# Peptides against a protein of PDB entry 4CIC: the designs that were tried, part 188

Target 1, 148 residues: chain A of PDB entry 4CIC
Amino acid sequence: KVSTKGHYGVQAMFDLAQHFGEGPVSLKSIAERQGLSEPYLEQLIAVLRKAGLVKSVRGAQGGYILAREPRDIKVGDIIRVLEGPIAPVESVSQDDPEHSLKFDFSVTKSVWEKVKKSIEEVLDSITLADMLKDAEEAQMAQGYMYYI
Target 2, 147 residues: chain B of PDB entry 4CIC
Amino acid sequence: KVSTKGHYGVQAMFDLAQHFGEGPVSLKSIAERQGLSEPYLEQLIAVLRKAGLVKSVRGAQGGYILAREPRDIKVGDIIRVLEGPIAPVESVSQDDPEHSLKFDFSVTKSVWEKVKKSIEEVLDSITLADMLKDAEEAQMAQGYMYY

## One batch from the design tools (peptide; made by RFdiffusion4, then SolubleMPNN)

Design b2_p26_2_s2 (from b2_p26_2, 21 letters changed)
Fold by OpenDDE base, seed 4:
Structure b2_p26_2_s2 (fold): chain B 148 residues (1-148), chain C 147 residues (1-147), chain A 26 residues (1-26)
Amino acid sequence: as target 1 above (148 residues)
Amino acid sequence: as target 2 above (147 residues)
Amino acid sequence: SSLQQKIEEEKQQKYLERQNGFSFSL
């Protein structure tokens, strides 16, 4: 499961991508459009800003912008910043020293490494620009259903 | 994170695959070889048995066997039985009716559906027979490092 | 109480922070 943090982080970054080039967006406006609590969004944005994916703009029309173009931000980059490395299995650091038979079952570990790699490849293949394009295509398809 | 349940379920099924054709294996022997608690393994095996992946054999040499050949059991089948459907995001069933703006953000949902599909394809591409082969290859490679 | 709500939010946040590994709970 992508945590709520990863999920809402991608939504917030996508909202900033939709407004890219229009200037800084307030946290309040992102929270309202994305159905997020403003305090929760502040925490997400603080992490994303520290990682250099988001910039803070100061002033009366202050807020946040993407630090890079939407095409230069992968979904995988957002997820790695918010969630850390994709870990398909908890390393059971069984700190239980007696049953610390690290049956490092090399074979079962290899299954989870294949899953990890597959997820990374998918998330690194999707940019915020690809998400913008998919949104435009979906809006056009809905528009055609209202005119038929 | 594949839950501890999914992880240990795959390990237990792999142990049964290694002994496939040798007859029924006791839960105790699986637990000892896989570093699992016997009570935890009993819970896993009960679910796997109900799903028809494992059979119980009765008698003095009773225990468990795979219900099918190792080639006919995918890792994905084991995971679906133990964890249910692969859900990359919790459906936040925000039962909060007021903020149930199910902004079913079709675009963000599509990202998670792509991740789901990719995981399913990987897990459905790996059988217990493939895992047995990988174990044999790893043992041969280790054997060559000792000579 | 507002304090209980803050404690629950902080617990949820710490729970979310401990889940900070990409928990593919399949």
Scores: peptide ipSAE 0.136, ipTM 0.804, DockQ to the pose 0.133; fails the geometry check
Fold by OpenDDE base, seed 1:
Structure b2_p26_2_s2 (fold): chain B 148 residues (1-148), chain C 147 residues (1-147), chain A 26 residues (1-26)
Amino acid sequence: as target 1 above (148 residues)
Amino acid sequence: as target 2 above (147 residues)
Amino acid sequence: SSLQQKIEEEKQQKYLERQNGFSFSL
């Protein structure tokens, strides 16, 4: 599962992508637009900043900006920063390695590794720029539905 | 994360696939081979049986069998039965639908739908027969490393 | 021991209850 942390982290990064080039955005304004609590968003932004995906701008019009262009930030980069490595199965404590047929463990593990790889490939194929484009296309489609 | 339930459910179904055609397997023997508690396995098997993936055989040599051939059971079928629909994100309680820009929600949702679809495609591409084949190949590879 | 088995069963059950949502943890 992308945790709530991963989900809201992608939302917050997407909000910063929508405002990319307009200057720094306040946490308050991101929280209001994304339906997030400001304290929760502050925790997310702190992690994203430490990972170098977000920059803090100081001053009277201070706030946050993307540290890279939207095309240079993958959804997979955001998720890895917030959640760590994609784990398809929780590490069942390898506590009793002795009696499980080592073989059954290897085959089952290979299934989960295939799932992991597939998730990584999808998340690494989507940039914040792709999300911005999908947003523009959906807005145009809604605009056309109001004119018909 | 495939839950522990999904993980162990696939292990238990794979054990039944390895013994497919040999007759009914006891829960005790599955639990011993798969490193599972028998009570936990009993709960998994009850769900899998109710979904028609497993059959109970009655009698002195009673136990469980696959209800279908290993080739006719996808890993995705097992996971859907145990976990329900594959949800890539926890349902963030849609508690405050009012103020989130409907648009941002739709784009973020589309990312998770792409992830969901990819997971479903992978899990639906793997049968218990594919797992048996991968098992045989790995056993042969280990056998060749011992010679 | 029967106690360790009960503790592990209770952990597994609490873990199952927490995981009742299909948590594909990325």
Scores: peptide ipSAE 0.183, ipTM 0.805, DockQ to the pose 0.070; fails the geometry check
Fold by OpenDDE base, seed 2:
Structure b2_p26_2_s2 (fold): chain B 148 residues (1-148), chain C 147 residues (1-147), chain A 26 residues (1-26)
Amino acid sequence: as target 1 above (148 residues)
Amino acid sequence: as target 2 above (147 residues)
Amino acid sequence: SSLQQKIEEEKQQKYLERQNGFSFSL
C-alpha cells in the first residue's frame, strides 16, 4: 500500500504544483484544500524540505514553494523521499534474520523484483507537470471552467 | 508490500508446481521445504482449495496437488485469491471516517490506478510454469559456475 | 523455544489479520 504518508505527500506536492509561480503558500491553506491536519502536513513538509523538494519562504506572506519546476519532480521522487526505496515485499529480513535467509528463493524474489521495477517505471514516468495537465484535461472534460 | 500471506502463498503454490504430476504432496513436506509453519500453511491451502487452485487427495498417500497445470495459474490469480483485489493505496477510510475525505482528487486517484494496472499486468504475465522455467535456468547457471 | 514459535505465529496471525488486502507499501 502506498502509505498514508506517500499518498498525502503526493497530494501536498500537487497542491504546491498548482500554485507554482504564484508565490509562497501557507501550510494552513494546503491543509484546508487537501483535507489534511495541519500538524500532519507540517511533518510531511519538513521531510520534503529536508530532501530539497520544497523551499520555505520567510516573511509576512511566508510559506512553502516547490524547490524545482513541476516537470523536474517525479511522483517516484516524492515517494522515495517519504517512504524510502520501493519495496514490493516486506523485507522479512529486518526483524527475523533466520527467516530472511530462506527468502532467497531466487525465483520468488525475481517475481517481486519485476513488480518493483514496474512500479518504479510508472512512478518515474509521472511528473507533477503531467498531473497538472491531467487535472486541466479533467476540468475541461467536466465542463467546469474553473476560472481561477 | 505484498503481504506475508501473498508471498508465502506464492511459495506454497510454486512448491506444488515443482511436484506437479508426481502425485499428492503432504502439507508437512511443503512446510519443511518452504520454511513455513504447518498451521499457517494449512490456512493458506484452505483458501487456495476453496478458490479451486488446489485439490485435496485423500488416502494413505494423501495430500495436495495443483488443480490446474502450472501454465494455467498466474501469480496474479494466487494473489487475488489470497489478498483480494490489488490495492496500491491503503484505503484511509476504515478508522477515521471524518478524514475519509476520500479526496477523490481524480488526478491522485489516476496515479494509483496506473500503479495498480501495472502491478496487475506484471502478476498476470507470470505463470507457475514461467517460475519453473526460471528455477531450472538458475540451477543450470549455478551448475556451470562450479565446473 | 516452543514459546517463541507461538509468539511468532501470533504475530504472523495478527499481521495477517491487519493485512486485509494486497498491500504494496511503496
Scores: peptide ipSAE 0.175, ipTM 0.811, DockQ to the pose 0.071; fails the geometry check
Fold by OpenDDE base, seed 3:
Structure b2_p26_2_s2 (fold): chain B 148 residues (1-148), chain C 147 residues (1-147), chain A 26 residues (1-26)
Amino acid sequence: as target 1 above (148 residues)
Amino acid sequence: as target 2 above (147 residues)
Amino acid sequence: SSLQQKIEEEKQQKYLERQNGFSFSL
């Protein structure tokens, strides 16, 4: 499962992408639009800022902006920053070293590596710009359904 | 993450595939070969049996067999039986209804649906027969490196 | 109460700290 952290992180980054070029957005406004708690969003934004995906702007109109253009931020970049490397199997290796998967059968491992690669390819194929375009297309399609 | 349940379930099913046609395999022998606890394997096999992926054979040579040929069992079938539907995002909907993703933005949901579809396509493209073939090819390649 | 908010924040922090890593359940 993409953690709630990854999910809400992508959602918050998408909100910042929708306001890209309009200037700094307050955490409060993001939290309200995205249905997030402001304290939780502060924690997410702190991580995203440290990774250089988001910039803080100071002043009366202070807040946050994307650090790069939406086209230059992949969903995979956001997920890797928030959750770390995509791991399809929980490495049992940390909790019970005696139940170290001694028989990590090369074949079963290869199945999970194929899954990992497939997820990475999907997440790295989607930019925030692609998400913006998909949102615009969905809004246009809804608009046309109300005019018919 | 594929749960440990999914991981070990695929491993146990692969062991049964390697012995397909040789007759019933004891849980003890699977547990020993796969590095699993026998009680944990009993729980996995009970679920797999209920789903009709495994059959129990009674008698002195009793044990378990695949219920279908290895070519007729996808990795995706095993995972769906053990873990249920592939869910790329934890549906926050069960634990905190107030933090119900009211803004399940159709766009963010579509990203996770693309991930789900990709995982399903991969897991449904791999049969236990494909895994057997990959194991044979790997053994042959290792054999050729020693010559 | 401010104490309940702190306990909930600490639980959320501990939950977030324990969820270190991309865990997808298949």
Scores: peptide ipSAE 0.155, ipTM 0.802, DockQ to the pose 0.106; fails the geometry check

Design b2_p26_2_s3 (from b2_p26_2, 19 letters changed)
Fold by OpenDDE base, seed 3:
Structure b2_p26_2_s3 (fold): chain B 148 residues (1-148), chain C 147 residues (1-147), chain A 26 residues (1-26)
Amino acid sequence: as target 1 above (148 residues)
Amino acid sequence: as target 2 above (147 residues)
Amino acid sequence: SKLAEEIKKKKEEEYLKRLNGFSFDL
C-alpha cells in the first residue's frame, strides 16, 4: 500500500508539474489547491527538496519548483523518496525480532517479489508528464461532454 | 502492502495444498511446519473456512483440508478473503471524516487504480497449483545442485 | 496562552506521528 505520505507527495508534485515553467509556487497555494495542511506539506517538500526533486526559490515571489522537467520524474521516483523501497509485505522484522517470521518460505516470498516487481514497473512507467497529459485529456473529454 | 494476515494466510493455504489428497491436516501440524502460532492460525482458518476455501473434518483424524483443488484457488482469492478488496492507498475515510482526504484528484486516483489492477492481475495469475509446481521445481533444482 | 500553543503543537506532532506510522498493508 502507498502511505498517505506517498499519496500526498505525488499530489503535491503533480501540482508543481501543472505550474512548471510559470515560476515558483508557494506552499500555501499548493496546500489550498490540493486540500493539504501547510505544515504537512512543509515536511513533504523538505524531503522532496533534499532528494533533489524540488527546488526552493528565494525572494518575494519565492516558493518551490520542480527540480527536473515533468517527463524526467517518475511516480516511482517520488514514492521511493518518500517511503523508501517498495515492500509488498511489511517485514514485521523490526518490532518483534523473536517473531522474526522468517519469510523463509521461498515460494511465498517469490509471490510477493512478483507483486513488488509489478508495482515498481507500473510506478516507473508513469511520469509527471504522463499525468499532465491524462489530466488534459480528462478536461477535454469533460469539455466535450458539456458541448454535446 | 500485503498484511501479515495475508502472508500467513497464503502460507497456511499453501501448506494445505501440499497435503491435498492426503486427508485432514491438524492446525498444530500446519503451525509447526509454517512457524505460526496455533492461536493465530485458528483465527486465519476460521476466516478461510467461512469463505469456503477450507473445510473442517471432524473425528480422530480430524483437521482441515482445502475446499477446492489447488488449481481452483488463486492467491488473489486468499488475499481478498483475508484482507478484503486490494486497496493501493488506504482511504483514511473512516477515522477522520474532516480529514477525509478527498482522493478527488482524479489523476492521482488513476495512478493508484493502475497499481491496484497490476497487483490484482499478478495475484489472480498465481494458483496454489502454480505454487506447488514452483516448489517442486525448486526442490528438483536443489537436488541437482547436490549431485 | 503558551499552554494552548503547546497543546496545539502536541496534537500536530501526534497527528504527524499517526500519518507517518500508517504503514499501509497492500
Scores: peptide ipSAE 0.124, ipTM 0.770, DockQ to the pose 0.145; fails the geometry check
Fold by OpenDDE base, seed 1:
Structure b2_p26_2_s3 (fold): chain B 148 residues (1-148), chain C 147 residues (1-147), chain A 26 residues (1-26)
Amino acid sequence: as target 1 above (148 residues)
Amino acid sequence: as target 2 above (147 residues)
Amino acid sequence: SKLAEEIKKKKEEEYLKRLNGFSFDL
């Protein structure tokens, strides 16, 4: 499961992709368009900026831009930055030492590793440019439904 | 991420698959072999039984058995029973009504639907029989490393 | 003791709540 953090992070990065080449976008405008809390978006953007996916532009028309072209940012890159490594199973926190998952059932672990690999492959196959294209195709399809 | 419930549910079902055809297995013996709490295993088995993946056998040698052959139980079936539908994104609990995800950004939703589909395909491609085979192959490989 | 059983039961309930509260966070 992508957390709410991952979901909103991809949404915010997609908003920046839609405005790529138009200059810096304010956090307020992203928050308004994406239906996000501005304070929450500040936290997301701070992490994304620290990871080098977003740049801050200073000045009167300051804001944020993508640090790379939309084609050079995978959804998997965004998720790894916000959530860390995709873990197939939640590690039972180390705090219950007695019920150490002693039976590291290699077989059960292998199932979850297959799931992890599949998720990583999907997320690494989708760029922000692919998302932009899908949005354009969806908008054209809606436009055609208004003309029929 | 598979929850601990899904993880332990698959582990318990795999234990029952390893003993398939040997008769009913006690919850205590499953708990001991799988390193699970017996009360937690009781809850898992109750859900799995209600879903028809496990049968309870009554009597002095009572316990649990798989309700179907290991080849007829997918990992995806176990996960859907324990966790419900595989959701790609955590539903933000309905408790913050004001930040309704109003922008059902069809594009962002489509990304998560692709992830969901991929997970479902993987989990539906693995049966308990496949897991048994993988265990036998791993045990043979370990046996060959000891010789 | 009853207290030790209650503490054990509460820990098991908290453990079960954590286990049930672990959503399928991919």
Scores: peptide ipSAE 0.136, ipTM 0.771, DockQ to the pose 0.082; fails the geometry check
Fold by OpenDDE base, seed 2:
Structure b2_p26_2_s3 (fold): chain B 148 residues (1-148), chain C 147 residues (1-147), chain A 26 residues (1-26)
Amino acid sequence: as target 1 above (148 residues)
Amino acid sequence: as target 2 above (147 residues)
Amino acid sequence: SKLAEEIKKKKEEEYLKRLNGFSFDL
């Protein structure tokens, strides 16, 4: 389950991808387009900036831009920055390692590791450029449905 | 992230799979082997029983058994019962559907749908029988390291 | 004591609430 932080982080990064090459985008404009609170977006952007996925531009036309081209940013990169390593299970099991049959724990852990790997493969297969393309294709499909 | 409920539910179901054919297993014995609290396990087992994955046996040797063979229970079946439909994103988005640019929301949603599908495919590819086999193989590998 | 049982029960309820509150955080 992607946290609200991961979800809105991908939305904010996608908004910046849609405006890539147009110059810096204000947090206010991202917040308005994405239906996000500006204070929450500030927290997300601060993390994304610290990770080098976003750059801040200063000045009268200041704001934020992607630090790399949309094709060079995977969804997996965004999620790893916002949520850390993709962990399929919360490690609640650290408290009493003694009483769990170590073996059963190992087999159940392997299931979650398979899930983790699958999630990572999917998220690392999708770039912001792929999302832009999917957006264009969906917009064209909607446009064609109005002309038929 | 699988909830603790999903995680411990799979552990409890796997314990029942290891004892499949030996008769009913007490919640106490599952709790002791899996390092779970008995009251928490009671809640998990109640849900699993209601979903028809587990049967309760009454009597002096009473307890719980798998309702189906280990090969006929997917990890995905256990997770769907305990957590509901695999949702890759918390549906925080239900509160204000009006203001998200419907289009951007659609593309981001498609990413999460791909993640969902991938999780479902993995969880539906693993049975309790596969987990038993992996357990036997790992036990054999450990046994060979001691000789 | 009744208070010790209530404290234990409340801790168990909080523990169960935490365990149930851990939604899938990818």
Scores: peptide ipSAE 0.132, ipTM 0.779, DockQ to the pose 0.068; fails the geometry check
Fold by OpenDDE base, seed 4:
Structure b2_p26_2_s3 (fold): chain B 148 residues (1-148), chain C 147 residues (1-147), chain A 26 residues (1-26)
Amino acid sequence: as target 1 above (148 residues)
Amino acid sequence: as target 2 above (147 residues)
Amino acid sequence: SKLAEEIKKKKEEEYLKRLNGFSFDL
């Protein structure tokens, strides 16, 4: 389950990866390129900064940069920071005490644990560097369609 | 993230699998064994019946049965019926037309498509028969801890 | 007007709550 927060967090981190090595990027420029609201992006960036995935640069040309190289940031790391642990089923929260018969059906729980593990493996297999490469390949493929 | 609907739907289908070949099971008995409300289970069973995963049996010993053998029902089939297509990200579809700049960022979309495919592969690899086997193995393992 | 800013802020807070609360049931 990826929330809009996870989705836009990955987009914002990917934008920072595309500008990695070019210096700090303003939140405004990220918001414009990614189709995000600037106030929403400020909240995402605050969380990502606190987790040490993003750094703030101060000054007239201030903004944000990736705190690590794109190859050292997994999509799974971004999602865990923004969403917390990947949970395949909402633990039916404690608040419905009567129907909170935690029928911890070990078998049904094992199905969701397999789903969780599979999602984690996929998200941990994709880095921001892999996403950059996929973007370059897609641009080259589009470029070839205009020259034919 | 499986909804409560998907979670309880799999539990209800698993209960029907445990009683497969014993005849029709009442919704009340499923609700009691699975810790579900009977009205909620009625809604789940109505959807599962319409999709042809469950059959209704009429009469004094009426109730519900699996429409197919447990080996012929995947967890993925149950989830697709109850939740629809597995979507890793809700398409921010219709309601905010101005910021519905579907920046169909092909690259970010491809990440979610990989997640979707992985979930589908897992859920399509697990049948109700596999779940029955896992339950038997767990019961045997618990039985060995009491001796 | 102050009211228009409060309405905008409330819509933005609701939007942010939706964005944070839309855990998409996978």
Scores: peptide ipSAE 0.139, ipTM 0.773, DockQ to the pose 0.119; fails the geometry check

